# Designs tried in a protein design run: peptides against a protein of PDB entry 3MAZ. Part 48

Target 1, 99 residues: chain A of PDB entry 3MAZ
Amino acid sequence: VLNPMPACFYTVSRKEATEMLQKNPSLGNMILRPGSDSRNYSITIRQEIDIPRIKHYKVMSVGQNYTIELEKPVTLPNLFSVIDYFVKETRGNLRPFIC
Target 2, 99 residues: chain A of PDB entry 3MAZ as posed
Amino acid sequence: VLNPMPACFYTVSRKEATEMLQKNPSLGNMILRPGSDSRNYSITIRQEIDIPRIKHYKVMSVGQNYTIELEKPVTLPNLFSVIDYFVKETRGNLRPFIA

## One batch from the design tools (peptide; made by RFdiffusion4, then SolubleMPNN)

Design b2_p18_1_s3 (from b2_p18_1, 10 letters changed)
Fold by OpenDDE base, seed 5:
Structure b2_p18_1_s3 (fold): chain B 99 residues (1-99), chain A 18 residues (1-18)
Amino acid sequence: as target 1 above (99 residues)
Amino acid sequence: MEEIKKFLNQAVEEEEPP
């Protein structure tokens, strides 16, 4: 059974995610997408703190949890928590892309 | 904003596929 995914999850490529964020920035600036394999996910963002910049982060599946690849890795229980973490750490600067 | 940038810069970015 396929469990519900975060609203900002899209089965798109790295390139497509970039295009989505650039095309409609008013809809959000963060996308969750499939990573390099079935065990990985990626977060693509379009940060606008200084100038618009696209960045991609790795989210690795570890058992039933997910680890965000940061200098100090953060492990969370589900993908919803991963999205929430990015929103909170950026004090709302990042918002899930809702199409 | 500096701290936010610092956070984002501390992430291990996904490498571009070959």
Scores: peptide ipSAE 0.552, ipTM 0.848, DockQ to the pose 0.361
Fold by OpenDDE base, seed 2:
Structure b2_p18_1_s3 (fold): chain B 99 residues (1-99), chain A 18 residues (1-18)
Amino acid sequence: as target 1 above (99 residues)
Amino acid sequence: MEEIKKFLNQAVEEEEPP
């Protein structure tokens, strides 16, 4: 079944997302969750390049698109593309958390 | 890996929740 949201989307808090990633690293290391404001989202990751580290990114809904808040912002057409961007930019080091 | 680290560190992180 095709879902309207990425498989790694969960209606969880920042704290809960962190705990999910730390508890089950084998299931993935990237979660999409609701942001502080309506229609905005956040990406929580647990990168393992050096020492495992948790980071949170803002994904802002702008019209029909989404902007990842980076030093150089990146705008994409949908949330699936947002997830794909993180996967590709990290050459597969980031993987969506599937539970 | 350095390039990946650079990418991840270029983020404007979400503010701490209240």
Scores: peptide ipSAE 0.566, ipTM 0.854, DockQ to the pose 0.382
Fold by OpenDDE base, seed 4:
Parts: C-alpha cells; sequence; structure tokens
Structure b2_p18_1_s3 (fold): chain B 99 residues (1-99), chain A 18 residues (1-18)
C-alpha cells in the first residue's frame, strides 16, 4: 500500500549515501534516505559550487505532509515534491542521484 | 550561486541520527 518512492531514494545509511555521491558524482548529487525514525527521511547532497560539500537535511513527517528542516521550514504534500523543491531552489545544481 | 549557497546553509543535520 506504499506510494511509489522518488528514483533517488535508497535504503542506505548516512555514510553509505556520502560514499555513493563521492564515488559517482556524474550520476547526480542528491539522495533521499531513511531517517532515524521510520516515518522520517533525510536528504544527503554533495554540492560542488566551490569545493565539494556534503550536507544532510531532515525531512520530517508531519501529519499527511513532509517538512524540510530549513531556517524557514517548508511543508510539502509528498516526497516527490520534496525532491522537486531542492532541484528548483538550487536552479538545477542539485540533481537526483540515479544509479 | 551566492543565493544557492545561502539556501543550502539554512539548516543541516549536524549529528548522525541515532
Amino acid sequence: as target 1 above (99 residues)
Amino acid sequence: MEEIKKFLNQAVEEEEPP
């Protein structure tokens, strides 16, 4: 009964996600993964604007929606929208990792 | 690029989740 997951979703740890992004940067630089709580998720990115930077963001389940933990939190209806938000806000600098 | 950097620096999961 689970809804489809974004293509960049992988059941990997924080460490594994980092390694995936570092090993194959040409495949993308953004991964969605399980959070510490089964109901929550995390986004791991490898931004290369200046020097490579690995960062992680919390995506918390709030009711029927998801909230990205930012200075100004953003709430969206589904995980596909979460991925889209990161892509659009970075003007395409972030791309979902497709393995 | 500067605005993008600012966006990405808004918040980060600093510690490895338990």
Scores: peptide ipSAE 0.578, ipTM 0.846, DockQ to the pose 0.344
Fold by OpenDDE base, seed 1:
Structure b2_p18_1_s3 (fold): chain B 99 residues (1-99), chain A 18 residues (1-18)
Amino acid sequence: as target 1 above (99 residues)
Amino acid sequence: MEEIKKFLNQAVEEEEPP
């Protein structure tokens, strides 16, 4: 059984993710990457609503689910759902970075 | 766009790595 990761997942650091998004904005503006802890992840985005703004979100592994650290945390069943959530909540403003 | 901004601003951001 394979456990694929979202297409915008890259084994990169916070700094590298920032550089990727800034260098090739046409490829997308959202990256999923490993967090500081083993089973956690981070989402790095380059918001393009007004001026470009880099933000980093925590995605915590909780049991068999994942919780996005927001003012009101959102728990989802898998990382694909996490990516989908960011896309939908921003009405397509965020797009997964596809290299 | 304001609603999108509100969503994005709700984030508890990742802290700078040590």
Scores: peptide ipSAE 0.582, ipTM 0.862, DockQ to the pose 0.378

Design b2_p18_1_s4 (from b2_p18_1, 10 letters changed)
Fold by OpenDDE base, seed 3:
Structure b2_p18_1_s4 (fold): chain B 99 residues (1-99), chain A 18 residues (1-18)
Amino acid sequence: as target 1 above (99 residues)
Amino acid sequence: MEEIEKFLNQAVEEEEPE
Protein backbone atom coordinates (compact mmCIF):
# COMPACT_ATOMS: atom_id res chain seq x y z
CA VAL B 1 0.00 0.00 0.00
CA LEU B 2 1.40 3.37 -1.04
CA ASN B 3 1.59 6.20 1.45
CA PRO B 4 -0.88 9.04 0.85
CA MET B 5 0.27 12.06 -1.17
CA PRO B 6 -0.92 15.66 -0.97
CA ALA B 7 -4.14 16.30 -2.89
CA CYS B 8 -2.30 18.64 -5.27
CA PHE B 9 0.12 15.92 -6.38
CA TYR B 10 -0.22 14.87 -10.01
CA THR B 11 1.99 12.68 -12.19
CA VAL B 12 2.34 15.37 -14.84
CA SER B 13 5.13 17.10 -16.70
CA ARG B 14 6.29 20.67 -16.15
CA LYS B 15 4.46 21.76 -19.30
CA GLU B 16 1.23 19.96 -18.42
CA ALA B 17 1.25 21.41 -14.89
CA THR B 18 1.56 24.91 -16.34
CA GLU B 19 -1.36 24.26 -18.69
CA MET B 20 -3.52 22.88 -15.86
CA LEU B 21 -3.00 25.98 -13.74
CA GLN B 22 -3.64 28.35 -16.65
CA LYS B 23 -6.77 26.53 -17.78
CA ASN B 24 -8.52 26.32 -14.40
CA PRO B 25 -7.22 29.02 -12.03
CA SER B 26 -10.35 28.71 -9.85
CA LEU B 27 -9.25 25.21 -8.76
CA GLY B 28 -6.00 26.43 -7.20
CA ASN B 29 -2.60 27.72 -8.25
CA MET B 30 -0.08 25.19 -6.89
CA ILE B 31 0.83 21.70 -8.15
CA LEU B 32 3.26 19.11 -6.79
CA ARG B 33 4.75 16.84 -9.46
CA PRO B 34 7.56 14.32 -9.98
CA GLY B 35 11.04 15.75 -10.31
CA SER B 36 13.70 14.87 -12.85
CA ASP B 37 15.36 12.39 -10.48
CA SER B 38 13.96 9.57 -8.37
CA ARG B 39 12.57 10.57 -4.96
CA ASN B 40 12.66 14.27 -5.91
CA TYR B 41 9.73 16.54 -6.68
CA SER B 42 8.92 19.91 -8.18
CA ILE B 43 6.38 22.60 -7.30
CA THR B 44 4.73 24.62 -10.06
CA ILE B 45 2.81 27.75 -9.14
CA ARG B 46 0.80 30.39 -10.95
CA GLN B 47 0.96 33.50 -8.80
CA GLU B 48 -1.34 36.35 -9.82
CA ILE B 49 -0.96 39.42 -7.64
CA ASP B 50 -0.86 41.86 -10.55
CA ILE B 51 0.05 39.76 -13.59
CA PRO B 52 0.23 35.96 -13.92
CA ARG B 53 3.64 34.51 -13.08
CA ILE B 54 4.58 30.86 -13.50
CA LYS B 55 7.44 29.56 -11.36
CA HIS B 56 8.94 26.12 -10.71
CA TYR B 57 10.74 25.06 -7.54
CA LYS B 58 12.83 22.03 -6.64
CA VAL B 59 11.96 19.82 -3.67
CA MET B 60 14.86 17.50 -2.92
CA SER B 61 14.65 14.40 -0.76
CA VAL B 62 17.28 14.38 1.99
CA GLY B 63 17.14 11.26 4.10
CA GLN B 64 13.58 11.06 5.36
CA ASN B 65 13.02 14.81 4.92
CA TYR B 66 12.52 17.22 2.03
CA THR B 67 14.39 20.42 1.25
CA ILE B 68 12.81 23.27 -0.71
CA GLU B 69 15.48 24.85 -2.90
CA LEU B 70 15.41 28.49 -1.83
CA GLU B 71 18.22 31.01 -1.47
CA LYS B 72 18.06 29.89 2.13
CA PRO B 73 16.90 26.25 1.88
CA VAL B 74 14.11 25.00 4.13
CA THR B 75 13.93 21.38 5.28
CA LEU B 76 10.61 19.80 6.28
CA PRO B 77 9.59 16.31 7.46
CA ASN B 78 7.12 15.42 4.68
CA LEU B 79 5.44 16.61 1.49
CA PHE B 80 2.32 17.73 3.35
CA SER B 81 4.52 20.12 5.33
CA VAL B 82 6.04 21.38 2.09
CA ILE B 83 2.61 22.31 0.74
CA ASP B 84 1.66 23.88 4.08
CA TYR B 85 4.84 25.96 4.03
CA PHE B 86 4.02 27.48 0.65
CA VAL B 87 0.49 28.29 1.80
CA LYS B 88 1.63 29.91 5.05
CA GLU B 89 4.52 31.90 3.59
CA THR B 90 2.17 33.43 1.02
CA ARG B 91 -0.57 34.06 3.61
CA GLY B 92 -2.99 31.91 1.64
CA ASN B 93 -2.24 33.40 -1.76
CA LEU B 94 -1.09 29.98 -2.91
CA ARG B 95 -3.72 27.23 -2.76
CA PRO B 96 -3.30 23.56 -3.72
CA PHE B 97 -4.80 22.71 -7.10
CA ILE B 98 -7.72 20.34 -6.55
CA CYS B 99 -9.00 18.79 -9.78
CA MET A 1 1.62 41.93 -2.01
CA GLU A 2 5.30 42.81 -2.13
CA GLU A 3 6.17 40.58 0.81
CA ILE A 4 4.69 37.57 -0.97
CA GLU A 5 6.69 38.33 -4.09
CA LYS A 6 9.85 38.62 -2.00
CA PHE A 7 9.32 35.07 -0.75
CA LEU A 8 8.56 33.64 -4.18
CA ASN A 9 11.63 35.29 -5.68
CA GLN A 10 13.88 33.61 -3.12
CA ALA A 11 13.39 30.25 -4.78
CA VAL A 12 16.02 28.54 -6.90
CA GLU A 13 13.96 27.73 -9.94
CA GLU A 14 13.90 24.32 -11.58
CA GLU A 15 15.97 24.02 -14.73
CA GLU A 16 14.16 23.91 -18.06
CA PRO A 17 13.34 20.38 -19.18
CA GLU A 18 15.39 18.86 -21.99
Scores: peptide ipSAE 0.536, ipTM 0.847, DockQ to the pose 0.364
Fold by OpenDDE base, seed 2:
Structure b2_p18_1_s4 (fold): chain B 99 residues (1-99), chain A 18 residues (1-18)
Amino acid sequence: as target 1 above (99 residues)
Amino acid sequence: MEEIEKFLNQAVEEEEPE
């Protein structure tokens, strides 16, 4: 049995993730999805601070940890922590997308 | 909101799909 993934993880493409967030903003604005490389992931968000804005972040699997590709990279022990980091850094503005 | 934007703008974004 595989370890559980964050609730906002979906096996969707970059395009589909964008569409999901646009169609149902009430369900959340952050999706975790497979990255371009094996064992890597991407985070797609839809921020509405001023105007709706879609961004995609790289989450790289590094050993037993995960690194969010930022100007100053952040390394965390698991994907749940990655999601939590985005939530906390945005003071709850970002919320995991739950279908 | 400004601080949030500052954070989000730190992204090294995923490359555009081929």
Scores: peptide ipSAE 0.534, ipTM 0.845, DockQ to the pose 0.379
Fold by OpenDDE base, seed 5:
Structure b2_p18_1_s4 (fold): chain B 99 residues (1-99), chain A 18 residues (1-18)
Amino acid sequence: as target 1 above (99 residues)
Amino acid sequence: MEEIEKFLNQAVEEEEPE
């Protein structure tokens, strides 16, 4: 039983997430997916600022919060906040993939 | 756009799956 998840969450692999973003870029460019370990997640993005770039970020479950693995880690209270953070920090350039 | 790229490049990316 899964609690409510962000709309851009999909139970897909790293490869599949990449394919989804490449196939339908008009639907968004950011996907949240299961990580390699239980309770951890990953975010896959497809950015086209200069050239198409696929990047994968680690979102680690720490206690009841989530930490985005950045040069300077950012800890947020839930996955919705994680998605919001990416949208906000990129000033809307990143948008959740809504299929 | 440059600042956005700078942000995204700060990532500790997920390692390639084995």
Scores: peptide ipSAE 0.528, ipTM 0.843, DockQ to the pose 0.372
Fold by OpenDDE base, seed 4:
Structure b2_p18_1_s4 (fold): chain B 99 residues (1-99), chain A 18 residues (1-18)
Amino acid sequence: as target 1 above (99 residues)
Amino acid sequence: MEEIEKFLNQAVEEEEPE
């Protein structure tokens, strides 16, 4: 049984996620999507602090937790916490893409 | 904004073929 997924989760490719964010920036700028490996995920963002910048982050499933691949990795208990972390760390600049 | 940029640049980006 798969637990509920965050609202910004979409079964899309890296390219599709990028296009979604570029075409509808008013709907949000952060998407959670399947990673290249089973049970892993990726986060695609379109940051607009200065000019639009697309970045992709790895979210690795480790045991029952998830680790965001950063220079200083962050481990969280679930995907909802992962999304919340990105929102909080950017002071709300990042918002989940809600279609 | 500087702190936000520093956070985002801390990423070990996903490497996938385009």
Scores: peptide ipSAE 0.544, ipTM 0.850, DockQ to the pose 0.398

Design b2_p18_2_s1 (from b2_p18_2, 10 letters changed)
Fold by OpenDDE base, seed 5:
Structure b2_p18_2_s1 (fold): chain B 99 residues (1-99), chain A 18 residues (1-18)
Amino acid sequence: as target 1 above (99 residues)
Amino acid sequence: MKGIDLGDVKELEVPPEE
């Protein structure tokens, strides 16, 4: 049984996620999606700082936690915390995509 | 809000879509 997922989780591909974020930027700019493996995920963001930029991050399931693949990896207890991390780190610039 | 960049951003290489 899969526990509840963050609202910005969609069963979409990397390409589809990019298209979603580009098409409706007012709905948010961050998507959680399935990774290449069953218990791994990816984050796709569209961040506007100087210009709009699309970036993708790997979220690895490690034991009971999740690790975001960054230069300095960040380990968090659940996927909701992963989303929260991106929101807080960007001071709200990133917001979960709510379709 | 503009916010900030993550700084230690590492872009992921995702395998090709099947």
Scores: peptide ipSAE 0.037, ipTM 0.626, DockQ to the pose 0.096
Fold by OpenDDE base, seed 1:
Structure b2_p18_2_s1 (fold): chain B 99 residues (1-99), chain A 18 residues (1-18)
Amino acid sequence: as target 1 above (99 residues)
Amino acid sequence: MKGIDLGDVKELEVPPEE
């Protein structure tokens, strides 16, 4: 059984994701996109805490779970939880890009 | 209100897309 993808998932490249976030920051600042390998993903964010900063993270498929490649890796059961993690851990600073 | 830096969130270098 396959669940739908998170609303901020787009089949775009790193470059395209960056452009999307830069062009319409009011729509959100976080995009989930396909990785270079099948079943892996990347997160692109544009935070504006001090100055605008673009960052990328790997979301690796590990068995039935997903691991966010951070200094301290975080493993979650699905991609919705991955998005939720970024939103809640930043207390809403990160919001899914909804176009 | 300023956003929060996660601390353990770090940018990773991902190979460029082909």
Scores: peptide ipSAE 0.129, ipTM 0.698, DockQ to the pose 0.105
Fold by OpenDDE base, seed 4:
Structure b2_p18_2_s1 (fold): chain B 99 residues (1-99), chain A 18 residues (1-18)
Amino acid sequence: as target 1 above (99 residues)
Amino acid sequence: MKGIDLGDVKELEVPPEE
């Protein structure tokens, strides 16, 4: 059993996450999902700023923290902070997918 | 409000289509 996770966490594959976001865009545009390795995760987003764009990001468990693998990596204390980062950096354009 | 791009965002490799 998993400890409390962000509301947008789903045990789905990259393909499934993409399909979920495309099928119900009104429910949100960001999903947190298991990575290929234990204790690692991935973020799948579907932004509609100019045209629909789907992107995937790696979130690595590093010690007691989590690092979002970007050109300039961002390290945060927990997965809730990771979700918050994506929301705030996009001024709310990204919203957790609530199914 | 329209969101801003993350800028330094790095996309993971997309696997080949099934």
Scores: peptide ipSAE 0.123, ipTM 0.686, DockQ to the pose 0.105
Fold by OpenDDE base, seed 2:
Structure b2_p18_2_s1 (fold): chain B 99 residues (1-99), chain A 18 residues (1-18)
Amino acid sequence: as target 1 above (99 residues)
Amino acid sequence: MKGIDLGDVKELEVPPEE
């Protein structure tokens, strides 16, 4: 049975997501969460390359797809693909937070 | 240490939100 949402999805605020990632970095460094508007989402990441850095990205629902708000936007068919995109583009540096 | 190349993932600060 497949979950309808990625395992790293949590109904948390930006602040709470930041706290989760900071508290347990060994569990992952990427969280998907609700956005300000219905059907939109946000990605919160905590990368520790040189120093810990928290960043947020908009994931906009566009029709039946999702667009990651980047300088060059990326449109994907579902939220699982969104998570996969962040993992693969960072060559595994980003990993979904599994609590 | 230099940052990892994120490819097409560019930094875009999202305005404050809930």
Scores: peptide ipSAE 0.106, ipTM 0.687, DockQ to the pose 0.092

Design b2_p18_2_s2 (from b2_p18_2, 7 letters changed)
Fold by OpenDDE base, seed 5:
Structure b2_p18_2_s2 (fold): chain B 99 residues (1-99), chain A 18 residues (1-18)
Amino acid sequence: as target 1 above (99 residues)
Amino acid sequence: MLGIDEGDVKKLDIPPEP
């Protein structure tokens, strides 16, 4: 049973997410996906600043919140806020993948 | 060419301000 999820959430593997982003870059460059643990998630991005780069981030469930594993971890109240964070911090460079 | 990071990363690349 899942609560409503962000539109860029897909039940895909790391490999599948990478392929999705590579095949259809016009649809967005950020995917939220399940982690190895059912309560954790990963974010896969294909970010193009200098060159296209595929990167994967951990989003860890901590109590009722979620912590993005960064050098300075960021804790947010829900997965929608996690997506918003990635969009805002990159000034729109990252956009949810919507197919 | 695509840069592929096979591991989990802890750095978010921020584009330069306009």
Scores: peptide ipSAE 0.281, ipTM 0.723, DockQ to the pose 0.722
Fold by OpenDDE base, seed 4:
Structure b2_p18_2_s2 (fold): chain B 99 residues (1-99), chain A 18 residues (1-18)
Amino acid sequence: as target 1 above (99 residues)
Amino acid sequence: MLGIDEGDVKKLDIPPEP
């Protein structure tokens, strides 16, 4: 049984995600996308604090949970929580890209 | 070596407090 994916999940490459975020910044600035192997994912953001910056994060499947590859890794129970983490930690600066 | 389509950043930039 597969759970639904977050609305900002797209089956796109790193390059495509970057282009999506650059083309339509008003739709959001965060995309979840497939990783290069199995049940791993990546998050691409276009964060504008001082200037727009594109960054990519690894989200690793660990058992039934997911770990965001940060200097201090964060493990969460599902991909929705992963998205929420990015939103909350940035106080809403990051928003899921809804196309 | 990291995959081309993988993530490569380990720091989350937090905007300044209001």
Scores: peptide ipSAE 0.294, ipTM 0.757, DockQ to the pose 0.319
Fold by OpenDDE base, seed 1:
Structure b2_p18_2_s2 (fold): chain B 99 residues (1-99), chain A 18 residues (1-18)
Amino acid sequence: as target 1 above (99 residues)
Amino acid sequence: MLGIDEGDVKKLDIPPEP
């Protein structure tokens, strides 16, 4: 059984994700998108801690889990948990983009 | 080489503590 994708998942490119976040920052600042490989993904964020900054993170499929490619990698059981991690670790500064 | 649509950041910025 395949679960639905997170609400902030969009089949968009890096460039398009950036434009979406820049155009409507009130809708959220985090997008999940497909990677170059079918089972990998990327997270694009537009974070405003001091100034707006666009950043892209790799989310790699490893078996049935997902690893966020950070200096200290984080492995989680599903993509919903990946989104939750970004929200929780930033104390809500990152929020899923809901169009 | 990395794909043009892949992520490239390895660090998550955490807002300063309140």
Scores: peptide ipSAE 0.313, ipTM 0.765, DockQ to the pose 0.320; fails the geometry check
Fold by OpenDDE base, seed 3:
Structure b2_p18_2_s2 (fold): chain B 99 residues (1-99), chain A 18 residues (1-18)
Amino acid sequence: as target 1 above (99 residues)
Amino acid sequence: MLGIDEGDVKKLDIPPEP
């Protein structure tokens, strides 16, 4: 039995993720997607503060944990915690894309 | 160098306090 992935995980490219977020902003503004290397991931967001902006973050597998590549890296135990971090740190501005 | 499908931002923008 395998654990499920976060609901905002999609097996899509950077370009496809961007198009998804732009087309249906009411469904959320954050997508988790595969990275170029196995066991790594990327987060694509369409965050609106002043205007909507597309940004991409790296989520690196480190042992049994995941590290978000920020100026001060954040290490978390699973991908659900990674999504939760983005939501909480932005005070709900980021929301998982659910389609 | 990062691939085109990787991440390229290292700063998380936090919206202003309400």
Scores: peptide ipSAE 0.328, ipTM 0.769, DockQ to the pose 0.320

Design b2_p18_2_s3 (from b2_p18_2, 6 letters changed)
Fold by OpenDDE base, seed 1:
Structure b2_p18_2_s3 (fold): chain B 99 residues (1-99), chain A 18 residues (1-18)
Amino acid sequence: as target 1 above (99 residues)
Amino acid sequence: MLGIDEGDVKKLDVPPEP
C-alpha cells in the first residue's frame, strides 16, 4: 500500500510552478513537484516576508526517507512530513498551494 | 550543475519573531 501524494503536489515544471504561485497567491505559496530524477522532488515557494521571492528547494530520496537540501540537511520519513516541516519552521508563513 | 527544474536554495527564510 502506498500513501497518496500531498495535496500541494503537482506534476509541473519549475517555471509552471512559479507561474501558478504568482497567479493565485491566495491559494497558498508552496508547491511540491517532480525533480529531474523520478524519485527526487523539488519544492517551489513564493514568500512575501518583505517582498515576493521565489525560491526552489531540493528534496532528495534517500532510501525510504527524504532529505531537504538545506545548509543543515533535514531527513524525514515521508513527503507529508516534508510539507509539515516547511509549514512549521516558517510558523505558518508557508502554506500548501491548493487548487 | 543543477538541472533546470532542480532546487537551488539552501536556507529557509523565517518571518521575524512576533
Scores: peptide ipSAE 0.315, ipTM 0.766, DockQ to the pose 0.338
Fold by OpenDDE base, seed 4:
Structure b2_p18_2_s3 (fold): chain B 99 residues (1-99), chain A 18 residues (1-18)
Amino acid sequence: as target 1 above (99 residues)
Amino acid sequence: MLGIDEGDVKKLDVPPEP
């Protein structure tokens, strides 16, 4: 039995996630979605620092933890922590998309 | 080659410090 997923998790494709974020930017700018492998995920963001930019990150399941595929990888104990990392590191610029 | 639905960015952009 899986633990509850973050509220910004949606079973959508890369394209669908992009469209969701573009259509309703007021609802948030970060979506967690399934990766091509069953236990991996991706995060799609629409970050607007200077102009809106769509980016996608890999979140790899490693044992009981998750590793965000960054130049300096970050390993966290659960997907909630992954979301929190993106929020904190951007000082709130990234916010989970809540539909 | 990365999957079409996978992530492809390894840098997190941080807004300018106030």
Scores: peptide ipSAE 0.315, ipTM 0.761, DockQ to the pose 0.326; fails the geometry check
Fold by OpenDDE base, seed 2:
Structure b2_p18_2_s3 (fold): chain B 99 residues (1-99), chain A 18 residues (1-18)
Amino acid sequence: as target 1 above (99 residues)
Amino acid sequence: MLGIDEGDVKKLDVPPEP
């Protein structure tokens, strides 16, 4: 079914997202959530390279696109592409949290 | 200024190449 938002989008706080990922790691390790500004978003991950680590990233609306706030910012056309970027760049280590 | 619920990391950790 088509959804205007990625399946891993939840209207949760930073704290709640962290708890979700920690509580149910088998469901995925990446959540998209609203930012403090209605136009922006954040990504919360529980990434395991050596050990599980919680990290939060800013996703800023720039015109009709979205920029991931990285040392070298990455601009993408939609939130689905943002999620895809995190998945592909981590070679599948990150997976959308689906409950 | 960075909001309390916003992201604070600017580096994406990538697993080593196979």
Scores: peptide ipSAE 0.320, ipTM 0.768, DockQ to the pose 0.341; fails the geometry check
Fold by OpenDDE base, seed 5:
Structure b2_p18_2_s3 (fold): chain B 99 residues (1-99), chain A 18 residues (1-18)
Amino acid sequence: as target 1 above (99 residues)
Amino acid sequence: MLGIDEGDVKKLDVPPEP
């Protein structure tokens, strides 16, 4: 059983996510994807502040919440909140990839 | 040119305040 997922969630690999973001940057620059296990996720971004940079973040399932693996970890109640966090904290620089 | 980080990163880059 799969609960509703954010629109930028795709069942793709790290490599595929990178290719998607590089191929169609106008569609967004952030993808949520499965992690190494069924309860964890990763976020791949193609962020352009100075130059385009591909980066990958870990989103760890902890109980019923999710923790973004940052220097100062951020714990949020669901994956929608995780996406919102990335958008808000970058003041809209990151946008979900919607194809 | 694209900067590619093959590892997991722990820093979120935020654009400068306007």
Scores: peptide ipSAE 0.272, ipTM 0.722, DockQ to the pose 0.729

Design b2_p18_2_s4 (from b2_p18_2, 5 letters changed)
Fold by OpenDDE base, seed 3:
Structure b2_p18_2_s4 (fold): chain B 99 residues (1-99), chain A 18 residues (1-18)
Amino acid sequence: as target 1 above (99 residues)
Amino acid sequence: MKGIDLGEQTKLDVPPEP
């Protein structure tokens, strides 16, 4: 039995995630995806402040926790908390992509 | 023209306060 992943997690590449967000912006603007060769993950967003912009963030596995690689790194206990952080810190501007 | 930055970001952009 495996633990569930956040609803915005997809086993897709950076390119595929970008295409998903561009094609259906009404479904959300944030995707969680696997890292290339490790127990790490990446977040891809299509954030609109002035104009829509694609950005990618690293989420690193550190022990039993996860660290978001920001200017001031943030460590959280699970991937659900990681998604919540992106939503709350942007005051709801970022929303998980649900299809 | 300036190329597209494909690097990972470390800044989380927040929209202006209303």
Scores: peptide ipSAE 0.337, ipTM 0.721, DockQ to the pose 0.423
Fold by OpenDDE base, seed 5:
Structure b2_p18_2_s4 (fold): chain B 99 residues (1-99), chain A 18 residues (1-18)
Amino acid sequence: as target 1 above (99 residues)
Amino acid sequence: MKGIDLGEQTKLDVPPEP
C-alpha cells in the first residue's frame, strides 16, 4: 500500500533508471526509485552542466521525514518536497522524468 | 550524520548563477 507518489517515481532498478534517462533526455533528467530497503529511496539523475553525468543519491526515511544524504544532509517532510528540493536547488536544471 | 554508501553521491551540482 503506497501513499501518492511523485510523478517521477518508478519501481525500477539503478540500471533501468540510468537507461531511461539516457534514452529519453527530453522527458526529464531525474528519477525517484526504491532503495534496497522498502522504507528508503534513491534518486538517479542525468545532469548536464559540463558533460552528461549519471549520479545517484540516497534518500533515507527517518521517522515521518526523509533525509537526503548530502554533504550537508537535508531533511524534508515528504517525497514531494524531496523532488522540489532537487528542482529548486538546481534552479530548474533538474526536472522530474515524466513518460 | 548517517553513514554514506560508497556508491552514492553526496554533492549536488548547481549551475553557476547568472
Scores: peptide ipSAE 0.301, ipTM 0.709, DockQ to the pose 0.289
Fold by OpenDDE base, seed 1:
Structure b2_p18_2_s4 (fold): chain B 99 residues (1-99), chain A 18 residues (1-18)
Amino acid sequence: as target 1 above (99 residues)
Amino acid sequence: MKGIDLGEQTKLDVPPEP
């Protein structure tokens, strides 16, 4: 059984994700997108802590879990948890992009 | 297979503490 994807998941490229976030920052600043020919994903963010910065993170499928490729890797059971992690760890600074 | 578009950052920036 395949569960629904997070609301901020879009089948877009890195470039398109960047443009989406830049165009409508009020809708959120985080997008989940698919990898090519794999079960891996990427997270694209447009964070404005000091100045606007676009960054991309790897979310690797490992078995039935997902690992966020950070200096200290974080493994979570599903993509919803991955999104929650980004929101929680930034104290709400990152918010899923809802188009 | 073609290359895969992967993330590149490994640090998650957090706003400064209040």
Scores: peptide ipSAE 0.341, ipTM 0.752, DockQ to the pose 0.291
Fold by OpenDDE base, seed 4:
Structure b2_p18_2_s4 (fold): chain B 99 residues (1-99), chain A 18 residues (1-18)
Amino acid sequence: as target 1 above (99 residues)
Amino acid sequence: MKGIDLGEQTKLDVPPEP
C-alpha cells in the first residue's frame, strides 16, 4: 500500500521540471520528481534570493525512510517531511509547485 | 576520461535573516 505523494510530485524529467519552474514561477519553485532508474527521487528548485538559480538535490530511499543528500545528510520518515524540510529550512523561500 | 558533473547540490541556500 502506497501513501499519496506530495502535491509537488510530478513524473517529469530534470529538463521538464526546470521548464515548469521557469514558465510559472508564481505557482511555486520546488518540484519532486522520480530518480533516474530506482526508488529514489530528485528535487528541482528555482530559488530566487539574489538571482534565479536552478538547483537539483538527491533524495535517496533508505529502508522506509528518505535521506536528502546534503553536506550533512538529513533522514526523514516520508516524502511529505522532505518537502516540509525544504520549506522550513529556507524559511518559506521554497514553496511546492502546485499546478 | 571522467564522467560529467550534473551539478547536484549538497547545500541549501537560505535567505538572509531579517
Scores: peptide ipSAE 0.307, ipTM 0.709, DockQ to the pose 0.298

